# Ledger of designs, part 49: peptides against a protein of PDB entry 2AZE

Target 1, 148 residues: chain A of PDB entry 2AZE
Amino acid sequence: AQECQNLEVERQRRLERIKQKQSQLQELILQQIAFKNLVQRNRHAEQQASRPPPPNSVIHLPFIIVNTSKKTVIDCSISNDKFEYLFNFDNTFEIHDDIEVLKRMGMACGLESGSCSAEDLKMARSLVPKALEPYVTEMAQGTVGGVF
Target 2, 101 residues: chain B of PDB entry 2AZE
Amino acid sequence: GRLEGLTQDLRQLQESEQQLDHLMNICTTQLRLLSEDTDSQRLAYVTCQDLRSIADPAEQMVMVIKAPPETQLQAVDSSENFQISLKSKQGPIDVFLCPEE

## One batch from the design tools (peptide; made by RFdiffusion4, then SolubleMPNN)

Design b1_p12_5_s4 (from b1_p12_5, 6 letters changed)
Fold by OpenDDE base, seed 2:
Structure b1_p12_5_s4 (fold): chain B 148 residues (1-148), chain C 101 residues (1-101), chain A 12 residues (1-12)
Amino acid sequence: as target 1 above (148 residues)
Amino acid sequence: as target 2 above (101 residues)
Amino acid sequence: FKAAEKFTFSFD
């Protein structure tokens, strides 16, 4: 019946929306873990060194990274007020946001790629509120996507 | 019947979505708290060593860009064009390089 | 625009 068809369309719409929200939640969790882990690491490092790092030796978030072969020629044009930049490369490049950098640093405990050891999972769980721990576990197991 | 089944499915999906929304609210709250914590923001940094661990400095150059919020980034990475354009509306853009070992 | 031979800052 037409009514059933309409409801099936709505069902599919909701399923897609839920899927999108699941992806968003996973990313938010990874961000939270990565940020907290980074802060914890740096706090510990500064305590061990009994001093903060030199100002010009660190980059604070947020930032983006561009990397390319050392053989790549880069031409950079800058406006007088430094409001505009234009980079021309003679070969391919990669752009990474700060979150991706943190993930590659292992700050997300390998949770992002399903490479989460028992110790990594323990760390990840410790960096989120209790309500999010079950979801972190599901992420580590690769079982996210089921209906709650 | 079919109608009853679909109706029940929609109700269950609604409950699932509500649970997701709740978890997302918790997560966004935590992120907001982190952004509001001065000490956390002071400690939210990476080192040159960190960046070198991401891209081998022997083979790759690493450029760090710090731009104000709402800065527009356009990138073209094709066989014909390799270009990055940055346009800031709120202030100057800063670019950093990681030195080689 | 003007060409830049080096970037504004580097790690020290």
Scores: peptide ipSAE 0.043, ipTM 0.899, DockQ to the pose 0.172
Fold by OpenDDE base, seed 5:
Structure b1_p12_5_s4 (fold): chain B 148 residues (1-148), chain C 101 residues (1-101), chain A 12 residues (1-12)
Amino acid sequence: as target 1 above (148 residues)
Amino acid sequence: as target 2 above (101 residues)
Amino acid sequence: FKAAEKFTFSFD
């Protein structure tokens, strides 16, 4: 009885660990798709324009985004060496990492929300190794979560 | 009986986790390859148009922060205090504003 | 901060 109870505890521990790893894998897949899709988009765009964009017209990864109402008053203090910044806002703000920005741009093909069209899913699959394609399909269908 | 059943479940979970680990290794390898590819890094950028697509420039201002690795970021967003503090140890921090249309 | 500076670095 005690042994069975111990094994049940272990079972639950393993299930939780697997769940955590599933979440990590999904995020890694989304990052891979988003990055590759972004690179592909920009490569194509530069080819069509026959030149790269001006250096000051783009922001390279990694970066962080801060957005707030245009009405928000922002006071910024910068150290002489630019090692320290202090921003004071008179209202609420939002912070987003570059991955979230890419997702909102559609670079993850809507896979992050399971809102993939047939074309989106095809694109997503094409941006991952063959071994990951089944998992991408499951993510798109919202069927991830089972033990495989 | 019950013991045998639980033992079998644990074995199955182990196999599942091994498969999961394998997939994660494949994925991390791909990400590493991307980080090592100079051309990919050159093409890993967003434009003002991209940023405007995710935040209405008519109503929102968008600030972009590029900071060295291990930069400390502290944010306070309460009803009485709204503040962001950045402290870098490895180099200067760059901040950009996305211009309005 | 020894000296505070305000910024306006933009894309364009």
Scores: peptide ipSAE 0.041, ipTM 0.898, DockQ to the pose 0.229
Fold by OpenDDE base, seed 4:
Structure b1_p12_5_s4 (fold): chain B 148 residues (1-148), chain C 101 residues (1-101), chain A 12 residues (1-12)
Amino acid sequence: as target 1 above (148 residues)
Amino acid sequence: as target 2 above (101 residues)
Amino acid sequence: FKAAEKFTFSFD
């Protein structure tokens, strides 16, 4: 009886751990797809333009985005060495990391929401190693969560 | 019996987790390779047009922050105050504004 | 801290 109870506790612990890892894996897959897709897009664009973009026209990863209404008043204080920044807003703001930006750009092919067209899914699959393709398919179908 | 069933479940879960770990290792390896590839990093950028597509500068001010690794970020977004604090120990922080036009 | 311009850099 006690042995069974112990094993049941362990079972639940493992199930929870697996669930957490599944979530982490999904995020890693999305990041990989987004990064590779971005690189591919830019490579193609530069090839078509026959030159890289001007250095001050692009922002390289990593970065974060802060956005707020244009009507929001922002007070910014900066240290002399620019090691410290303080922003004060008179209204709400949003912060987004670069991965979220890439997702909103469609670089993850809509896989993050399971809203992939056939072409999007094809692209997503092409940007991951073969071993990950089944998982990408599951993500697109919204069927991730089962035990392997 | 109950014991046998639980034992089998645990074995199955172990195998499942091992498979999951393997997939995660593949992913992390790929991401590492991307981070170590100079050409990929050169091409890992967004444009103003990209940023405008996610937050229209006509309605929203878009600010980009590039900070060195391990930079501390604290944000307060409440009725009392709205504040972002950045503290870097490894170098200067760069802040960019996405043009409206 | 020093009072600074609203934004340090911009890009096009």
Scores: peptide ipSAE 0.041, ipTM 0.898, DockQ to the pose 0.192
Fold by OpenDDE base, seed 1:
Structure b1_p12_5_s4 (fold): chain B 148 residues (1-148), chain C 101 residues (1-101), chain A 12 residues (1-12)
Amino acid sequence: as target 1 above (148 residues)
Amino acid sequence: as target 2 above (101 residues)
Amino acid sequence: FKAAEKFTFSFD
């Protein structure tokens, strides 16, 4: 019947929406873990050093990273008020956001690639509220994607 | 019947989505709390050593860009043009170089 | 626009 067909279309729409939200939740969890892990690491480091790092030795979030070969020639133009920048390169470059940097630093405990050791998983679980722990476990096992 | 089955499926999917929304709300709340905590903000930084682990300064030049919210970034990476354009609306943009230059 | 240095600041 036409009614059943309409409901089947709606069912598929909802399944796709849920899938999208699952992806969003996974990213949010990774961000939370990465941020908390970073803060925890730095807090410990400062305690061990008995002082904060020099102001010009660190970069606070948020930021963007651009990297290119040291042989790349870069021309830079800046507006007087520093509101506008134009960089011209003679070769390829890469751009990374701060979240990507944190992931590569291991701040997400390898959860982003499903490569968590037992220790990594323990750390990841400790950095999220209790309600999110089961989802972290599913992410580590690669079992996320099923309908609740 | 088929209609009853589909109706039940939709109800179950609605409940699943509600659970998902709840988890997302918990997560976004945690992120907001982090952003509002002054101590967390102070400790949310990376070092030169961290950046070197991402791209070796011996081979790569590493540039850090700090820009205000709503800054426009346009990048072109092709054989004909390699360009990055930044346009801020809320303040100046700062660009930093990782040491060992 | 105005010609400027590669970087406005560095870690050192």
Scores: peptide ipSAE 0.041, ipTM 0.897, DockQ to the pose 0.200

Design b1_p12_6_s1 (from b1_p12_6, 4 letters changed)
Fold by OpenDDE base, seed 5:
Formats: sequence, structure tokens, C-alpha cells
Structure b1_p12_6_s1 (fold): chain B 148 residues (1-148), chain C 101 residues (1-101), chain A 12 residues (1-12)
Amino acid sequence: as target 1 above (148 residues)
Amino acid sequence: as target 2 above (101 residues)
Amino acid sequence: SSVKIKPSEFPV
């Protein structure tokens, strides 16, 4: 019946929306873990050093990274007020946001790839509220979707 | 019947989505709390050592860009054109390199 | 430490 067909279309739409939200939640969890882990690392490091790092030796979030071969020639132009920049490269480059950098640093405990050691998983779980722990576990196991 | 089955499926999906929304709200709340914590934001930084750990420092140059919110970024990466354009509306843009590079 | 890049100036 037409009614059933309409409901099936709606079902499919909802399924896709849920999948999208699952992806969003996973990313949010990874961000939370990465940020908290970074803060924890730096706090511990500063405590051990008994001082904060020199202000010009660190880059605070947020930021983006541009990387290219050291052989790449870069032409840079800047407006007087530094509101506008133009970079011209003679070869390919890559752009990464700070979250991706943190992931590559291991701040997300390898959870982003669904491959964590037992220690990494324990760390990841410790950095989220209790309600999110089951989802973290599912992410590590590659079985996302079992929480509900 | 089929209609009842589909109706039940939709109810179940609604419950699942509500649970998902709840988890997302918890997560976003945690992120907001983190952003509101001055000490956490002070400690939210990376070093040149960190940046070199994610790329081959012998082969790659790493440039860091700090731009205000709502900054426009335009990038072209093709065989004929390699370009990045940044336009800020809210303040100056800072660009950094690690000194060893 | 990190250093600021000082590119060539161009009109606003």
C-alpha cells in the first residue's frame, strides 16, 4: 500500500539520519578525549618541569597546519593589518586542522581507527563521562551502534 | 501486519535517535565545560616537537596558521595552481614556523 | 620555539 511505502521511505530517512549522528558523536567523543588528554599531558609536563613552557615555544589551539615538501618554494603576501594572506606554492601542499594533528599525535588514543591497546582504551574511557564509556568501547571494537 | 511492523520500526528508531541525542548532549556539554575552563585552555597547546612527530621533519616543512573565527580559507591544489588565501574579518592572522625549519 | 613568518606586504 501507498501508506506502507511512505513509511518505508521515512524509515530509510531516519536510518540515514541516525548514521550521520553516530558519526557526529564519534567525532565529538574523539575531540573530547584528544583535548582532555592533551591538557592532561601538558599539565603533568609543566608540573614536572615546575614551570610553564616559554610562551613562544608553544602553539595554542585552535590552529591549522599547512605542510609541504621542504623543497617547495612558497611565495607569501600579507596585508598591512594582517587580515589577508596569500600563499603561492610551486608544488602540492596539505592542510590539517588541529584535531587531526592531535589524532596523529595519539591524543585520541588510537580510538579514531578503532584500534586501541588495553591501556589506551582505559585512558580513553577515563576521559569521558560514564554515560559515554559504552560507546567508547564500541568504537574500539568496531561495533558502533549497539548502545541503543 | 506490514503497517504495524513499520510503525513499530519507526518508534524504535525514534527511541534510538533520542538516546543518541542524549549522548551527544552529554558530549557537547563536556566540550563546553572544557572551553570555559581557563586553565584547560591555557594548557591546550602543542609544541614543535609534537608537530615534527606527525610529519617527516627531514622532508616536510610545517606552517602553523592561527586565525580568528569566521576567517575565510580558500585553497587550490592542482597541477597548475597551488594556492592558499586567507581573509579574516575579526582580527589579524598569525603564521608560524618552527625555528629549525 | 616558534617564529612568526613575515611575508611580503601587499595592499589591503
Scores: peptide ipSAE 0.028, ipTM 0.890, DockQ to the pose 0.050
Fold by OpenDDE base, seed 4:
Structure b1_p12_6_s1 (fold): chain B 148 residues (1-148), chain C 101 residues (1-101), chain A 12 residues (1-12)
Amino acid sequence: as target 1 above (148 residues)
Amino acid sequence: as target 2 above (101 residues)
Amino acid sequence: SSVKIKPSEFPV
C-alpha cells in the first residue's frame, strides 16, 4: 500500500543519514585520538627533555601541508600585508590538512586504516571516553554499522 | 504485517541514530575541551622530524601553511595549471619550510 | 627549526 511505500522511502532516507553520521563519527573519533595522542607524546617528550622545544622548531595546529617534488619549480607571490599568497607550480602538488598529517604520523594508532595492533588499540581506547570505547573496538574490527 | 514491520524498523533506526548523535556529541565535547585548554594547545604541535616522516625532504619539498580562520584556499591541479591561492580576512598567513630545504 | 618564505610582490 501507499503507506508502506512511504515508510520504505523514509527507511531508506534514514539508513543513508545514519551511514553519513557513522562516517562523521569515525572521523571525529580519529581526530580526538590523534589530538590527544599528539599532546601526550609532546608532553612526555618535553618532560624527558626537561624543557619545551625551541619556539621556531615546531608548528602548532592548525595548519595545512603542501608538498611537491623537490624538482618542482615554485613561484610564490605574497602581498605586502601577507594576507594573500599565490603559488604557481610547474608540476603537480599535494595538499593535506593537519589531521591527515597526524594520521600519517600514526597519531590515530592506525585505527583509520585497519592497521591497529593490540598496543595501538589499547592506546586508542585509552584516549577516548568510556562511552566511545565500544565504537573504537568496532572500528578496529571493521564491524561498524553491522546492526543496520 | 508489512506495515508493522516497517514501523518497527523505523523505530529501531531512530534509536540507532539517537545513539550516534549522542556519541558525536561526546566527541565534539572532547574536541572542544582540547581546543579550550591552553596547555593542550601549547602541546598541539608537530616538529620538522614529524614532517620528514610524512614526506622525505630529499625527494619532496614540504611547505607548512598557517592561515587564520576564514581564509580562502583555491587549488588548481591540472596539466595546464598548478596553482594555490590563499586569501585571508583576519590576519597574515605564515608559510614555513623545513631547514633542510 | 623552521624557515619562513621570503615575501614577494603579489600580482594584481
Scores: peptide ipSAE 0.032, ipTM 0.895, DockQ to the pose 0.049
Fold by OpenDDE base, seed 2:
Structure b1_p12_6_s1 (fold): chain B 148 residues (1-148), chain C 101 residues (1-101), chain A 12 residues (1-12)
Amino acid sequence: as target 1 above (148 residues)
Amino acid sequence: as target 2 above (101 residues)
Amino acid sequence: SSVKIKPSEFPV
């Protein structure tokens, strides 16, 4: 009885660990797809334009985005060496990392929300190694976690 | 019996976890390769048009922050306090505003 | 194009 109890505790621990790893893997896949898709898009765009975009018109990864209403009053303090910043808002704000920005741009092909068209899924599969394609398919179908 | 069943479950879970570990290693490797590819990094950018698609500058103020690795970010978003604090130890922080504001 | 925010004095 005690042995079974110990094994059940271990079983639960492993299940939780697997769940965490599944989440991590999904995020890694999304990052990979989003990044590769972004690079591909920009490469094509530059080829079509026969030139790169103006240097000051683009932001390279990594970055974060802060957005708030234009009506929000923002007080910004910057140290002399620019090592420290302090922003005070009089209303709510949002913070987004670059990956989230890419997702909202559609660079992850809607895979993050399971909103993939057939074309989106085809693109997503083409941007990952063959070994990951089945998992991408599961993500698109919302069937990840079959170990449970 | 119960013990036999649990033992079997643990074996199956171990196999599942090993498979996940393998897939994660593949992903990690791919991401590392991308980070090491100079051409990919050169093309890893978003445009002002992209940022406008995320938050319309007509309604939202959009701020872009480029900070060195290990920069400390503290954010408070409550009814009584709305604050972002950044502290870098590895270099200066750059902050940009999107055009059309 | 992008515009950098101008520096200001950091609080005490």
Scores: peptide ipSAE 0.031, ipTM 0.893, DockQ to the pose 0.049
Fold by OpenDDE base, seed 3:
Structure b1_p12_6_s1 (fold): chain B 148 residues (1-148), chain C 101 residues (1-101), chain A 12 residues (1-12)
Amino acid sequence: as target 1 above (148 residues)
Amino acid sequence: as target 2 above (101 residues)
Amino acid sequence: SSVKIKPSEFPV
């Protein structure tokens, strides 16, 4: 009886760990898709324009975004070596990492929210190794972890 | 019996976790390859147009921060204090504003 | 294009 109870506790522990790893894997897949899709988009755009964009018109990864109302007053203090920054706002702000920006740009093909068209899913599958395609399909269908 | 069933379940879960680990290794390998590819890194950028699609500069101020690895970011967002503190130990921090701010 | 913020004295 005690042995069975111990194994049931271990079972629940493993199930929870698997759930966490599933979330981590999904995020890694989304990052891969987003990065590859971004690179592909920009490559195509530069080919069509026959030149790269002006250097100061683009922001390379990695980065973070801070946005706030245009009416927000911002006080910025910067050390002389630019190692330290202090921003004081008079109202609320938002912070987004580059991955979130890419997702909002649609670079993850809507896979992050399960909002994939057939075309989006086809694109997503094309941006991952064959071994990951079944998992991408499961993500789109919302059937990840159905075996558990 | 119950014990045998639980033991079998644990073995199956172990196999499932190993499969997840394998897929995760594939993903991390792909991401590493992207980071090591010079051409991919050259093309890994967003434009001002992209940022405007996220937050319209007509209504929102959009600030971009490029900081070295392991930079400390501390944010306070409360009714009394709205503050962002950045501290780098590995180099200077660059901050940019989108045009038409 | 982007505009870089000008440095200023950091408060201690």
Scores: peptide ipSAE 0.034, ipTM 0.893, DockQ to the pose 0.049; fails the geometry check

Design b1_p12_6_s2 (from b1_p12_6, 4 letters changed)
Fold by OpenDDE base, seed 3:
Parts: C-alpha cells; structure tokens; sequence
Structure b1_p12_6_s2 (fold): chain B 148 residues (1-148), chain C 101 residues (1-101), chain A 12 residues (1-12)
C-alpha cells in the first residue's frame, strides 16, 4: 500500500513535469517557426527591393514594445549614463516581447492558437526539421496531450 | 496488480519524457544555429509597418526598448501605480518611438 | 511584474 502510494505520487510528479516540458517544447517550436518565417519574409522583401531597408526603419531582435493610449501622459527619468530608466504613466499600458509581436504578426502561422489554415500548416511544417513535423501537426490539431 | 500497473505507467512516462527531451534538443539546436548565423541575425527585424499592425501609432503610443542582456525590467500596472523601471548593468538602454508619432 | 532581458530571444 505504501509502495503504491509512493509510486502514485511519483506518477503525478512526472505527469506535471511532462506537461511543463510539453509547453516548453511548443514554445520552442513556435519560436523556431516565427524566427525562420520572419527571416524568410525579410530576405524575400529585400530581394524584391534589391536593397536592405534603411537602418532607422527596422528594429532588430531582441526588443520590447510598450504601448499605451496616445492620451496617456508619460514622465520619464533617465540616468546620465542611460543605465536606468523610470517611466510613470497616468493610465494603463501594455508590454510585449519580440516573440509575442512575431506571433501577432502571424509569423507562427496561427499555430500558437490552433488556427492554422492548410497553407499555414504547410508553411509551419516546412520551417522545422522532419523530426518535428508530427508534433507541429499535433499542435495544429490540438491533440498533443493524447500520448501522455 | 496495481503495483505492476503503476510501474509500467512510470516506464511509459519515462519514455515519453525522453522523446520530449530529444525533440527539445532538436529545437534548441536549430535556434542556436539561427543565432549564430550572421545573415539570419541581420534579417531578424521588424518594421514600423509591422508594429502598426500590432498597435497603430495613430491611436497608440508605441515605445521600443533596446536593452543589454540581463537588464531588469519592473512593471507595475495597478489602479494607483502605472510604472516601468529599467536597470541595466552591462550598458546603456535605448528607448525610442515609432517615427510616425 | 519583473523580467530580465536575455542576451537573445533565440533560446539555447
């Protein structure tokens, strides 16, 4: 009885760990797809334009975006060496990291929400190694958890 | 019995976790290769048009933060405080607005 | 919330 109880505790521990790793793997896959898709898009765009974009017109990763209403009043305090910033807003704001921006741009092909068209899924599969393609398919179908 | 069943389940879970670890290693390897590729890094950017698709500068102020590694960001978004604090240890922080603003 | 900015958005 005690041995079975111990194994049941261990089973639950492993299930939780697997669940966490599933989430981590899915995020890694999404990042890979998003980055490769972004690079591919930009490469194609630069080829069509026959030149790179102006340096001040693009934002290289990594970055963080903060957005708020244009009516929001912002006070900013900056250290002399620019090592420290303090922003005070009079209303709510949003913070987005670069990966979230890429997802919202559709760079992850809607895989993050399971909203992939047939074309999106085809693109997503083409941007990962062969070994990851089945998992991409499972993510699109929402069936990842069925194996565990 | 129950003991045998649990033991078998744990073995199966171990195999599943090993499969996950393998796939994760593949992913991290791919991402590392991308990070080490100079051409990929050069092309890893978004445009102002991209940002407008996320938050239109006509309606929203869009601030971009470029900070060195290990920079600490502290954000408070409550009824009484709306604040962002940035502290870098490795270099200056660059903050700018979209040109359309 | 508190977050540290990593060297790269590409996880390794």
Amino acid sequence: as target 1 above (148 residues)
Amino acid sequence: as target 2 above (101 residues)
Amino acid sequence: SSVKIKPSSFPV
Scores: peptide ipSAE 0.033, ipTM 0.894, DockQ to the pose 0.034
Fold by OpenDDE base, seed 4:
Structure b1_p12_6_s2 (fold): chain B 148 residues (1-148), chain C 101 residues (1-101), chain A 12 residues (1-12)
Amino acid sequence: as target 1 above (148 residues)
Amino acid sequence: as target 2 above (101 residues)
Amino acid sequence: SSVKIKPSSFPV
């Protein structure tokens, strides 16, 4: 009985760890898809335009975004060396990392939210190595982890 | 028996975890390849148009922060305090706004 | 295009 109890504890520990790794893997897959899709989009766009965009017109990764109402008053203080910034707002704000921005742009093909059309899924699959394609399919179907 | 069943379950879970680890390694490798490829990094950008698509500057101010790795970010968003503090150790921080246009 | 923020400075 005690031996079985010990194994049950270990089983639960492993299940939780697997669950965590599943989430991490899904995020990594989404990042990979988003990055590759972004690069592909921009490459195609530059080819069509026959030139790259002006340097100051684009934001290279990595970055973060802060958005707030246009009515929000922002007080900004910067150190002389620009190593420190302090922003004070008079109202709420939102912070988004670059990955979230890419997801909202659709660069992850809607795979993150179950909004993956057939074309989106095709794109997503094309942007990952063969070994990851089954997992991408499972993500789209919402069946990840069913075997565990 | 129960013991044998649990032992088998643990072995199966171990195999499953190993599969996950393998897939994660593949993903990490792919991301590293992108980070090491100069051309890919050159093309890894968004535009103000992209940002407008997710936060319309007609109603929302969109501020972009370019900070070196390991930059500390502190954010407070409450009725009494709305604050963002940035502290870099590896270089200057750049902040700019996307125009409404 | 982008617009740089015009902040006040503070000592480190």
Scores: peptide ipSAE 0.030, ipTM 0.892, DockQ to the pose 0.052
Fold by OpenDDE base, seed 1:
Structure b1_p12_6_s2 (fold): chain B 148 residues (1-148), chain C 101 residues (1-101), chain A 12 residues (1-12)
Amino acid sequence: as target 1 above (148 residues)
Amino acid sequence: as target 2 above (101 residues)
Amino acid sequence: SSVKIKPSSFPV
């Protein structure tokens, strides 16, 4: 019947919406873990050194990075007020945001790629509220995706 | 019947989504707490050494961009055009290189 | 591509 067909379409729509929210939650969890882990690392490092790092030696979030071959020639044009920049490269480049950098640094404990050791998983779990721990475990096992 | 089954499925999916929303609220609350903690924000940094770990300046030049919120970044990466354009409306953009040493 | 830089990478 048409009414059943309509409900089936609605069911599929809701399933897709849930899937999208699951993806969003996973990313938020990774961000939380990465951020807390970074802060923890730096706090410990500063305590060990008994001083903060020199101001010009660190890059605070947020930021983005651009990398290219050391041989790449870059032409840069800057407006007088520094509101506008134009970079022309003679070869390919890569752009990474701060989240990507933190992940590659291992701040998300390899949870983002399923490369999470037992020790990494323990760290990840310790950086989230209890209510989120089961989800972190599922992420590490690659079992996220079902409806709960 | 089929209608009753589908109706029940939709109600169950609604409850599942509500549970998911609850978890998301918990997560966003944690992120807000971090953003409101001054000491956490002070400690939210990476070093040039960190950047070298993901892109060695011996092989790659690493450029850091600090831009105000809502800055527009336009990038073209093709065989005939390699370009990045930045346009800020809220203040100056700061660009610097990560040193090799 | 076109990207708008957000005030924080950790949105609430």
Scores: peptide ipSAE 0.033, ipTM 0.893, DockQ to the pose 0.035
Fold by OpenDDE base, seed 5:
Structure b1_p12_6_s2 (fold): chain B 148 residues (1-148), chain C 101 residues (1-101), chain A 12 residues (1-12)
Amino acid sequence: as target 1 above (148 residues)
Amino acid sequence: as target 2 above (101 residues)
Amino acid sequence: SSVKIKPSSFPV
């Protein structure tokens, strides 16, 4: 009886670990898709334009964005060597990392929310190795969560 | 029996986890390859136009932070305090605005 | 294009 109880505790521990790994894998897949899709988009755009964009017109990854109302007053203090910044706002702000930005741009093909069109899903599948395609399909269907 | 069932479950879970690990390794390998490809990194950028799709500069100010790895970001967002603190140990931090067009 | 924020010095 006690042995069974111990094994059940271990079982639950493993289930939770698997769940965590599933989440990690999903995020990694989304990152891969988003990055590759972004690169592909930009490559095509540059080819069409026959030149790269001006250096100061683009923001290379990695980055973080902060957005707030245009009415928000921001006080910015910067160290002399620019190693330290302090921003004081008089109102609320939002922070987004580059991956979140890419997702909102649609670079992850809506896979992050399980809202993929057939074309989106096709694109997503094309941007991952074959071994990951079934998982991408499951993500699109919202069926990830089972133990396989 | 119950013991046998649990033992079998644990074995199956082990196999499932191994499969997950394998998939994760494949994925991390792909990401590493991307990071090592200079052309891909050159093309890994967004524009201010892209950012406008996230936060309209007509209504929102959009500030971009470019910081070295391991830069510490501290944010406080409450009725009493609205603050962002950045501290880098590896190099200078660049902050710039995406202008409204 | 982007506009860099003008530095405002503070003690470190």
Scores: peptide ipSAE 0.029, ipTM 0.891, DockQ to the pose 0.051

